# Ledger of designs, part 252: peptides against a protein of PDB entry 8BZL

Target 1, 228 residues: chain A of PDB entry 8BZL
Amino acid sequence: SYDRAITVFSPDGHLFQVEYAQEAVKKGSTAVGVRGRDIVVLGVEKKSVAKLQDERTVRKICALDDNVCMAFAGLTADARIVINRARVECQSHRLTVEDPVTVEYITRYIASLKQRYTQSNGRRPFGISALIVGFDFDGTPRLYQTDPSGTYHAWKANAIGRGAKSVREFLEKNYTDEAIETDDLTIKLVIKALLEVVQSGGKNIELAVMRRDQSLKILNPEEIEKYV
Target 2, 242 residues: chain B of PDB entry 8BZL
Amino acid sequence: SRRYDSRTTIFSPEGRLYQVEYAMEAIGHAGTCLGILANDGVLLAAERRNIHKLLDEVFFSEKIYKLNEDMACSVAGITSDANVLTNELRLIAQRYLLQYQEPIPCEQLVTALCDIKQAYTQFGGKRPFGVSLLYIGWDKHYGFQLYQSDPSGNYGGWKATCIGNNSAAAVSMLKQDYKEGEMTLKSALALAIKVLNKTMDVSKLSAEKVEIATLTRENGKTVIRVLKQKEVEQLIKKHEEE

## One batch from the design tools (peptide; made by RFdiffusion4, then SolubleMPNN)

Design b1_p24_2_s3 (from b1_p24_2, 8 letters changed)
Fold by OpenDDE base, seed 4:
Structure b1_p24_2_s3 (fold): chain B 228 residues (1-228), chain C 242 residues (1-242), chain A 24 residues (1-24)
Amino acid sequence: as target 1 above (228 residues)
Amino acid sequence: as target 2 above (242 residues)
Amino acid sequence: SAAEELEANLRAIREAERRRAELE
């Protein structure tokens, strides 16, 4: 029995462990999400892969289901736990409800999981924020963000991690209906947004694209360079 | 009961998990372990520190553990923690085999343990494991593989890597000498000896202080072999002659 | 209180960090 709450209110009403988990997120690699008209795009800063490291094992964008993808910033090990639970829930939902999850549903599930870890005795918060993108069964593109507190919101575009502030400022200025008029323009917007904080161009960007009624596509470096 | 609350891994104001970092620091003082992936096999090389004359000839590698027929690991850190984790790895692998009637894929075994490690960083009353592991294995999905995991539950695949004492220097040497696509098991063994000779705080590398295991494929079967002392001596001698 | 314990833990962490920084 874990008798003591790890996450407690300060005298001034702050949940310091949640705030400190948010600081862990701010140290994470930058991730960007943009909702287009008929496309959702996730971009992440490639962490410098060590020369001898297998790139296959460095994944920042993960599929939760055929219609949902997630990028995260913060503690990779924490993210893996969340991803695994989300995947199980997606499959369970398909079995029980006979439909894939909505992006909002799975986001709420993840958010609830995170929230429980902020309130449960003997548990620390997850040190991750996530951008969750995908399509609902009606073909509506969705983008959600979750943070360590278990809050979640829907976004047109957002960023998390080290460069999130600069990227958000860029998106606030450049996210227009014209900028997302086409799939290619939407992809270009994400790349441009990431280039605000990522050095060395398209080689240090991982990009995932999900179009309506299509599977997740991870762009190769050559494909990314075409948009730069 | 109250003593366990003070040991709970919590975030610092800067978002750091100090208990995990301290566990990693403890690993830095442990004996060196190397892993090298070759085209025709994968190897682990580990420093043997506890050479007591009265130790009965440890027929078994002190730092290299066979996990199943297709995987082995080496450990840097707290021995007691290592024993717990290696036992858990064996149990996970066995349960998978029983359930699916096929060997567990290498990355899945690594991930399963890493989830346990992560849990010990998140749940109250638990401390992180003071252990990093190198995993070598073969499966039908990716062939020969080398993985590293740390107390946080993070892991990665590697062509070559090092954990424990002087690991940073060892990794630097591996980066310089590792030839991608051209690495044979023979060359990997030579490289392991070269790196250990430079990173171990010994004037002369002796076969008594080094454990080496190789994982190869023969006739469609995985073969895990711990090198005999004489074989290690020959490798050391060859290195000294170069 | 749980809050006091958290603060005590945070202080201990900060002190440990200070000691580490002094040793570097």
Scores: peptide ipSAE 0.025, ipTM 0.622, DockQ to the pose 0.401; fails the geometry check
Fold by OpenDDE base, seed 1:
Structure b1_p24_2_s3 (fold): chain B 228 residues (1-228), chain C 242 residues (1-242), chain A 24 residues (1-24)
Amino acid sequence: as target 1 above (228 residues)
Amino acid sequence: as target 2 above (242 residues)
Amino acid sequence: SAAEELEANLRAIREAERRRAELE
């Protein structure tokens, strides 16, 4: 049965293991990314940190480098592997090329990694999609999305995970030049988008902001509530 | 034709990793292990199932492993898998110490093993480890710490948690009785006995069936101590009197 | 033994990871 095999083509040309990995992503917490004019914003639904769990160990938004951050949906352990490799590549690039990676470069690296895991014998696909945001050295804000297949595209705004459909529908309606005219408006757009699928307001949202020539800032719940 | 090992972890149509779930199920049938973080220390308490009269009193109990001078772990699941993973933890910790001339930070050691666990869920010809671990440790960055990891390679930091048999019930009890910021090691020990008494399907809790280790700081050094049977008996007796 | 096989597998994984790091 092609359905329960390694990542091989079915007679009708489907890679079932890739499709099933995409289903794993759909079970993940919702993440949203928005590119503003001079800002990139990532938001993730906070799974209620289990009582007695340390919140620091449940972060779903991470820096890959000073100019790049990533959110993911799907298997947390798979994501950690991808993040670690991406971080190593970012540092290697700085050492060898003497410049930070472009957001496209690191996205392509991650995408290539994922693709190899769809084609290599004895490997399963990564059960993650990622939103990768940051600034190129020229100050251009970028947003990319990758999926388990290793495909990647640049986006103005996008969402991944359980609530991705609803969030994308919201973004398609509300992403305008006016809606991203300021940094604050861009942040508000992300929060509003997440609120389509997240119950109980700003307390259940993790938000990260990267501005031009600034480090990644994770907003605290109080800061998020100011935008609600 | 390299027979793709039937043990290869693959996604189900629903995006589930059944081999990982089955490994977790196997762990659910293993002996109970508890971890509790206190202000002045951290502890592991584990069910001892194999009471053989001919077993030499090992300095470290059957289920509690010293990893280095600053860390210990307890294991629920397949013993052979546990032995391999605990050995790997020791090797990672030792290599780090040799390379950096400092003990490995607790979370870094946990993460390193979790990456190995994850790899066994992703690479063909391998099965997931049928093991969950509780880690206790101290480092200069975060002080006393408690971590839990599962066969998926996922991990988290905890104030109190449980793995193995009746873990859900144990976690529920811990949630009710754990007082954040006010937990002493003494209170944590009492809580551990209370929870084990309820989670172990025994009519009466006995010291021979319970292993407890504490990790404390004395004079700027980490001290990992396995409680003597007499000490555990006293804790049980005290619980029965309350 | 199952333990020896597992150790061998762990070594193989580590070696494969090292080889990957060298190729990267």
Scores: peptide ipSAE 0.005, ipTM 0.588, DockQ to the pose 0.023; fails the geometry check
Fold by OpenDDE base, seed 2:
Structure b1_p24_2_s3 (fold): chain B 228 residues (1-228), chain C 242 residues (1-242), chain A 24 residues (1-24)
Amino acid sequence: as target 1 above (228 residues)
Amino acid sequence: as target 2 above (242 residues)
Amino acid sequence: SAAEELEANLRAIREAERRRAELE
């Protein structure tokens, strides 16, 4: 009977399905997020888009609302479910509360969703980690990370996916107040961080920028190359 | 450990969904399906394996299904699963039409099915669908479109792609011969025949073993046409003369 | 059922997408 709890404690107290979902995340393309002073930046490693693939259908960075966007590492199909639910919640919040969600609010919503899938019978964990960035109504930039367990934390900078360790090590060394003093420097920091794990330069990077009181902007390859 | 292979919707220690991978492997043994996007249309070409002379119903299309007036799909994998999914696609498209009084956008239909597929990979007591699909369509938003979806619920848009037997080799040939921006439907048809001739494990390509459908726009309407056997024969003959 | 929950979620998603499109 497959109706049994899929995610159960081992004798030694481990939730193996959550741990294994985290391994799925580690196999995902690398994503990086950085919070600047008045900017948030997401960068993602472009998987070699098959020559004949339509790039518009390969979105690794998605808007959840006008003030919030998300990058993920892990299972793309799982991510789509989470993104869609988050979008619904963002719209619902606007209708009921008459204000956009805070970045923390929507992160908590996503985290709670993930947590439920670690505890519900007949469900496996989501095989995704997410970097969620945006601006609160007061103009404060935010960066959150969530993992398959449903845990979430606020970050100044973080990375997820296969190259996350190297990228995090880079960020730990190079994230300073001086390094994020300007929007351009913040963007440059993200690009440099990704270049630690991406071999073919700017062509293999997807970059999204959200500035205060501005919509999400996805940079084209030419714009990215200006920062290399 | 074989223990993880028996449970349909769990991660392996390495973070793999083996049941999804095994479903994809099963599709690799199915008949070849090709999709090619052209400037003036889009086509599906599929291998017909079940030529049973005794089948009373000459199903004109064993592997190509009309979904609505603006979309069709081809399937590779388990026939029973394919039937369920194609019916679901039709229902989704019809519900949308009734609700919004306009045809469902192509990508939305694909996504709707992909979410169902994904659910069968995540919820207990279910197995993944052993089916990959190619979708062709037209809508006012993006014009002619080609999509591929797999058992995981992943999908993507393509200029040309292949699913089923020898799909990797077919994709390689498509990459080599597909001329971006210069592809006419006529050229796409020729390319489809060329690729099928090389990828099908048959000594001689015959019209009986190939199904082709084209989607075009005529007078502001979408036209989905399954090529007649004679038309396919002519395409094969032309290829043999080149 | 998981299927019913999925359908409900899909409906909610579609409705949200519609609302978003109406706001664009």
Scores: peptide ipSAE 0.000, ipTM 0.584, DockQ to the pose 0.018

Design b1_p24_2_s3 (from b1_p24_2, 8 letters changed)
Fold by OpenDDE base, seed 3:
Structure b1_p24_2_s3 (fold): chain B 228 residues (1-228), chain C 242 residues (1-242), chain A 24 residues (1-24)
Amino acid sequence: as target 1 above (228 residues)
Amino acid sequence: as target 2 above (242 residues)
Amino acid sequence: SAAEELEANLRAIREAERRRAELE
């Protein structure tokens, strides 16, 4: 009899599968998100692209909609499922409500999806955490994080993945109003934060920037080096 | 550790999906398949292990499957699983064609299958597919393409890659010899033979043990061709003379 | 177009979900 209950409470009240999914996230490449004044920035550690790998297929920062993008840490295949579901929801929302989703709304949707996979028999949790950034319709920049449990919170800055602790420690020390006073400074902050854990400098960083009323821009390596 | 090994794909305490890892291990024992992207085409080369004299010269390669007019794949792993996945790829491609009156883009086909693979790693009562695939194709968006997918549902685009037995060694060799921007289909074929000669557990590479397919564009059409044994023999001979 | 790709992906997802439901 295959124990149909994959995610169950331990005698001490733990959901071990959720905790173990969080361990899977910790093995993922580091991602960082920072909310500036009029900008949101996502940075991700590029896995050493195998010399023969096509870089275009190794994107860890994905647009969910014109006003929302997501970075993740953990299982890439799991992330793809979540991203696809989120994209569908964003489009559905536009069609039904005639407005783009708020960043909080889509985060909540993703979180709810994750939570269901922690409670449903015969399903394992998603092995991903996500940083979700974007702008609400009113032009307010937002940053949210969600984890395998389906919890989510709003952040000024945060990090996920293998280097998250070090990056968070850096951000805790260096995230100030002065540090995010300009778009450029905000970008620099993200890069500096990632450089705490990323080897070989800016070449191993993927950086995405979303400014108010602008589409997601992925910076090329040359653009990143200018901030270093 | 033992408690997590036997049943539904669940996370270990360390955050590992052992069933997926074990599936990948199984693939490591399968025949070698490699793919190489060139400027003027893309190829698959696969080890033939089942050289049964009684195998009807099925014109169809044992390990290389045509998916549609613009794509082919090779498989490493459990044959039964491979058959299921290959059939699914064909169905997806056909449905897309019927729906949109255009061939499915290569990456979309790969992604669609990868989502299925992923599902078999996440839903209870399912096991991962014990199969990795290499995909070659052409579409109007990206031209010639090479992809690899594994049991986890992960995939990536590649200039050159290898799956199956001694894949790590093969990949290392490909990294050394692959010249970006200068790879012709001819040079890719030579490289494929070179790599297979070193990675196959055979004293001497024979044409009977190798399947090669090329995908090219001729007169605005994709041409998928499985090389004849004589052509493969010639490639091997050239390699031996070098 | 990106929209067409999205719709295609959506249909593929729906079909995959339908197949999953049939397999459940």
Scores: peptide ipSAE 0.000, ipTM 0.585, DockQ to the pose 0.018; fails the geometry check

Design b1_p24_2_s4 (from b1_p24_2, 9 letters changed)
Fold by OpenDDE base, seed 1:
Structure b1_p24_2_s4 (fold): chain B 228 residues (1-228), chain C 242 residues (1-242), chain A 24 residues (1-24)
Amino acid sequence: as target 1 above (228 residues)
Amino acid sequence: as target 2 above (242 residues)
Amino acid sequence: SDAEELAANQRAIAEAEERRAALE
């Protein structure tokens, strides 16, 4: 059976292990990314942090560099490997090129890494999709998505994980130039989008914002409730 | 689906890693291990199953391993896998100390091992480790810490948690009785005995069947101490009187 | 007893769910 081989095509041209890795992503907590005019926003469904779990260790939004952050859906352990390699690449780029990475560059790096794991003998695909957001050195906000196959695209807004379909449908209807006219409206859009799949309450949303020339800011629950 | 269970690095159609799930199943049959974080320390409590009277070497602890001066762990799962992983933890910690001339931060040690575990789930020709670990430690960054890791390479920080047999029931009890911000090491020890008494399938909890280690700070140094049998007996007796 | 069996089954289900959650 072709579906039991790690790096082979089916007779109909499918890479079943990649497709199955995408199913692992669909089981993951929902993540949303939106590109505003001068802001990028990531929102993630908080899994009910088990009572007694340290919230610090459950974060699904992480910085890759000062100008780039990532949210993911799927296997957390797989994500950690990707994040660590991306961070190393960001630092290496700063040392070698003397500039921070562009969001596209680091996305392409991550995508290439994922692709190699779809083609390398004895390796399975990464069971993660990622939303990568940030600012290029020219101040342009960017949002990219990558999947287990190693494909990537630029987006205005997108979602990944178990609620992604409903969230995308919401974004398709509500993402307008007016809806992202201000930073606050952009944040509100992300929250509203997540509330389509997350049971009511700012308590169940992790939200991170990056503004031009500013570092990643994770909003506290009180700050989130102001937009609800 | 049984057809995907034989290969270590294959997703099922549903996006599941059956070998990782089966490794977790093996852990569910292992002896119970508890970890509890307190304001003034952290502890591990583990079920001792191998009470062989003929064991010549009273190993100081069957299930609790000192990793370095600032960290210890407890293991649930396959003993041989546990030995390999605990040795690797010691090596990682020692290499870091040699390289940086300071002890490895607790989370970094946990993460380093978790990356190894993850690799055994992703690279062909390897099976997952049939081991979950609880880590206790102290560092200058976060103070007292408790972590749990599983065969997938996932980990998390905890105030209190349990691995092994009846872990779900133990976690439920911990959730009920753990008082955030008010937990002393003394109260944590009492809670550990309470939970073990209910989760271990024994008619009577005995000190011979329980290992407890505490990690504290004394005079700016970390102290890892395995409780003596008499101390455990006193804790059990106190619990029976309440 | 049916109650003990039910409790055992509920525990087994909860443990299985926790294992699944650990994979995600």
Scores: peptide ipSAE 0.005, ipTM 0.591, DockQ to the pose 0.026
Fold by OpenDDE base, seed 3:
Structure b1_p24_2_s4 (fold): chain B 228 residues (1-228), chain C 242 residues (1-242), chain A 24 residues (1-24)
Amino acid sequence: as target 1 above (228 residues)
Amino acid sequence: as target 2 above (242 residues)
Amino acid sequence: SDAEELAANQRAIAEAEERRAALE
């Protein structure tokens, strides 16, 4: 019965709306995150932008603050709501605490938001998973993942979306200390991981890099091709 | 209290929001709306279905709405839902103007409405809006702009796009004939007529069945103009002669 | 992308319409 608009437990103890939201995530474009030594890298599958679409309006990687970036898989409209709230929280934290958020803090905020939408009457879960990357004030690179349930964990590398299984299998095999020894190698690892599921090379990849004490850099297609 | 919970848009087992998809399907049966971005302006062209002789001519357009001095939109879908959303757009734009003493940037207005649309897909007791919109505008940040939004609260910027009936065929034609970087407003108008003539389920395109609005910049001001019936007739005639 | 979701939804609708038309 599709009539139960509320995330409720099944007789078997399942939260079906959360599980179904996870299925929405699996239909999303693939996103990958990798933590290097002094770099964090996010990569997203670019589906062929329809001719006549403005690429500017099709971004799956966004800054939450100067030190934090997010990629997502799933419902883009849901993601926008989460991103906006996270940005407000980042600014609020700067005003109240006089320091930028830690990556863990903002991840926990997002996770708590998602969790509330799994318990609140008259609300459905967010149909998104997110990879949240950035640097803490001490210069430590961080990668977190959140899912529709509001769970979150820290990762060295992870992937979400339709190709996530293949990308994760690749990362499990190829993520080594040697593979992330340099910033360039870390970037190459992300590109190679995405190429497991993305056809036609670097033209179909969006790549964002954040280095220690540097702003988010979105690589152009020519820059990406240098790593292929 | 409990009665509001049963009407929430929920995920299917496959992770689909069927109520949103059904709203989009309903829009597919609505009158065709086109948007085309040019170098010197942007236009909306919409199919007019309700030709009632008793309609008071005072209405600016049936399907094209002025939002503020710098933006207009066209709608495909449920008229009542469209009225609510267009009023909300005007309120958002007005509030921004009052708060910041400058016009709202085009994308911000689109996003603000899209957040409302999204909320109607997520919160209990609400159904999705059965409306897609095309937005045309100018701002100091990006110049002339064209956006499309759907019942999900998704949006995108476009050089040319179509919503409503036969939208897929229209988009295909736009992709073939749209010349990036070379599109003038004049050529865009001709393209709009060409596409509508092929995609509207009419034996002959008439000016009575087409509404066209243009947004241009004149002397540092945005000018939004709905073409007069005679002007549309001239465009149709020109197309028939080619 | 939202446009891809839109396009995917449009394709899914078109495919669903094609399936409906094939069942009709």
Scores: peptide ipSAE 0.010, ipTM 0.594, DockQ to the pose 0.042
Fold by OpenDDE base, seed 4:
Structure b1_p24_2_s4 (fold): chain B 228 residues (1-228), chain C 242 residues (1-242), chain A 24 residues (1-24)
Amino acid sequence: as target 1 above (228 residues)
Amino acid sequence: as target 2 above (242 residues)
Amino acid sequence: SDAEELAANQRAIAEAEERRAALE
């Protein structure tokens, strides 16, 4: 059947493997991204890490470079491949162009990679969506989303994964210039958005913030609870 | 069960390339894109389906892409495929400019992409691109031009055409209302609004749902301009008054 | 939006699945 084969068009013009990859994303933990004025914030629903698993090994938010980080929803193994390739590209760009990647550049790279896996025999789509945030060299905060198809768009705020609909609805109502006026308000907006779908408060949220000219900071649970 | 061999775009027993036809079917469900050639310019008009409050403002257009200083395109079909193809168009145009120190002729750019599209229909391990494009441009050889290309790698020059949803009905309307030799950019804009109003499955055409770009020549330079929402609103209002 | 494309794709999948189920 075409649905189990390589990514081919159905009689109705659908790429079922891409669509099924999108279903894999919807089963993923919720991730949220918000662009503030001088901050970008990623929040992810923590899956209950088995007591014996090193929490460090289950990071849903990863740095791609000093100025770019990514959250994802969907297949963790697929995400690792994308993250590794993106990191290599970021380093290669620094070596060849002598500047860090723009957030758009690395997003486009990831998107093109995903798209290629939808068009080549012997490959399946990546079962991941990603929120890519960071700062361009000029200090402009950026937020991009990619999906399994290899589409990408710039966002002010967005969500991916199982709770994405509810979180987006919240963000559509609450994302205002006033709501992102300060870094703290922006962080609070992300936390409030995640709390629409995450039970048990700040303990089940992973939050990362990147401020202009600063490295990615992962907030500890105590820091998160200060905003809730 | 028609065993479409999923490994390569191959001919059916009837001599059809089903993967290409299925790609074209995917395009038929995409947002409507119109192109109209006028004596004093050329335009693209595209349906904007995705209005999201949280979307970052696209500086130019969501559906209309500037390729170089003399060309733009609109896309119907798979967005990711469109992004790959529009990037390739820009690369081809840039490489030509660097090599020859002049802009690539419009038809040559279209042909170069069509060769790529065709290759993806013929070589193993590839699927067709699920994208049709309308190209608008100006060059010194043919002046203002409008082209259409499909997933097969076929292309053609047009005076007016449509791709995407309800394209057949739109083309029929364009054939009826297009006045050869008398088409001004102003009349082309009015025609675009008229056709979109009838072909878009919306109760009321709004400026938020329509993107329009014009390509004109001013002082020996090509000017590609996306109409502001207010300008589109005025065009819609004028159409409603007629 | 990717969400609307996703929703459109989901509807299209559902419709395609319904059409497939009607052909089985």
Scores: peptide ipSAE 0.026, ipTM 0.496, DockQ to the pose 0.021; fails the geometry check

Design b1_p24_2_s4 (from b1_p24_2, 9 letters changed)
Fold by OpenDDE base, seed 5:
Structure b1_p24_2_s4 (fold): chain B 228 residues (1-228), chain C 242 residues (1-242), chain A 24 residues (1-24)
Amino acid sequence: as target 1 above (228 residues)
Amino acid sequence: as target 2 above (242 residues)
Amino acid sequence: SDAEELAANQRAIAEAEERRAALE
């Protein structure tokens, strides 16, 4: 029966398919997330869209609900499945609990989904890491990261994808209370962090901002250039 | 490295899905399909490889499929896989129409099929579909649209694109000759003939080897038509005179 | 054996990581 367990432990206790899925993430475009005081910011490396490709169809930042958005690194088709499942859960939660999901709740849901795909026979891991940002009902800004294993943690700032190491090193040096004192400074921090790995200035960055009690805003290239 | 190639859609040590890559490579050997978006319409142009005189001409097209009243697609790759996917597209579109009493938006139909394609890359005992598709359509949200999807379940919107044999060369030509904002359906048809003439492995382009469909809006209705052989001959003749 | 295949995979990952480190 070809229903072989796709993800099995090595003799040394490694899940190779999860490690290989993490390699797929490392080949993905860089994404960065920063939690400010009253703002969350996601930035992604915008690979040069082919001249004849519609930019509308090349979005790497997606809303999960009014209070939660997600950026990812890795396989776009895998990400779409996760996003759709998360959106359904956000809507279901609103109907059953009468409140929007917390950022932690939806992160845990996504993480659990990923974990199940590492343990179920006949399924491969999702080839994606995600940065999930938003606001809890109390107005607290949150940032979470998930990986192909289904592990998740809360962060002040983090990065995923090809340039993640360099971006994280930058954030470790430059993320201070002063650097996130204002919304504009927080946005500048994200842009500066991405510029460590993106060669062409503001034209190759997609940036999304969510402020307290506001919807997700995607910045246009002209708005991004004001911060460069 | 080669031992991973035989197992259904697992990650390589480098994070690659070899079965998806091999499916995409197989599509590179299929007949060429072009899509071009114009201001007043959208078209598909496809290479016809099976010229059998005994084929009952009753077929609308060999490679171009009507999905509903507002959408059509062209396929490059394994014919049997294409038949399954085109049937699924029709079923999805019909179910949506029955449920919502309005036509399915173009991108939603494309996405629904792409989720199926993705599933065949993630679940054990399944292989990727050896098919890429070009979709043309009209809806009230975005007007005329052109999409491309691949075996991975990725898709994108395009102004002009190509799949199948010599697709890279065709895309390069389209990038050079496509005039953004100035593309009429007439100009798009001429461009399609120009590109096909250069990318098809034939010494001379003939109307027998080319299928062209156009999608336009007339009196608030979508009109999908396959060009008659005589119309294609006239387009080829005009190109030869330039 | 599944164990040998797993060991081969571990080596391939390590080699891929070394190649990446050499490109940086």
Scores: peptide ipSAE 0.015, ipTM 0.598, DockQ to the pose 0.084; fails the geometry check

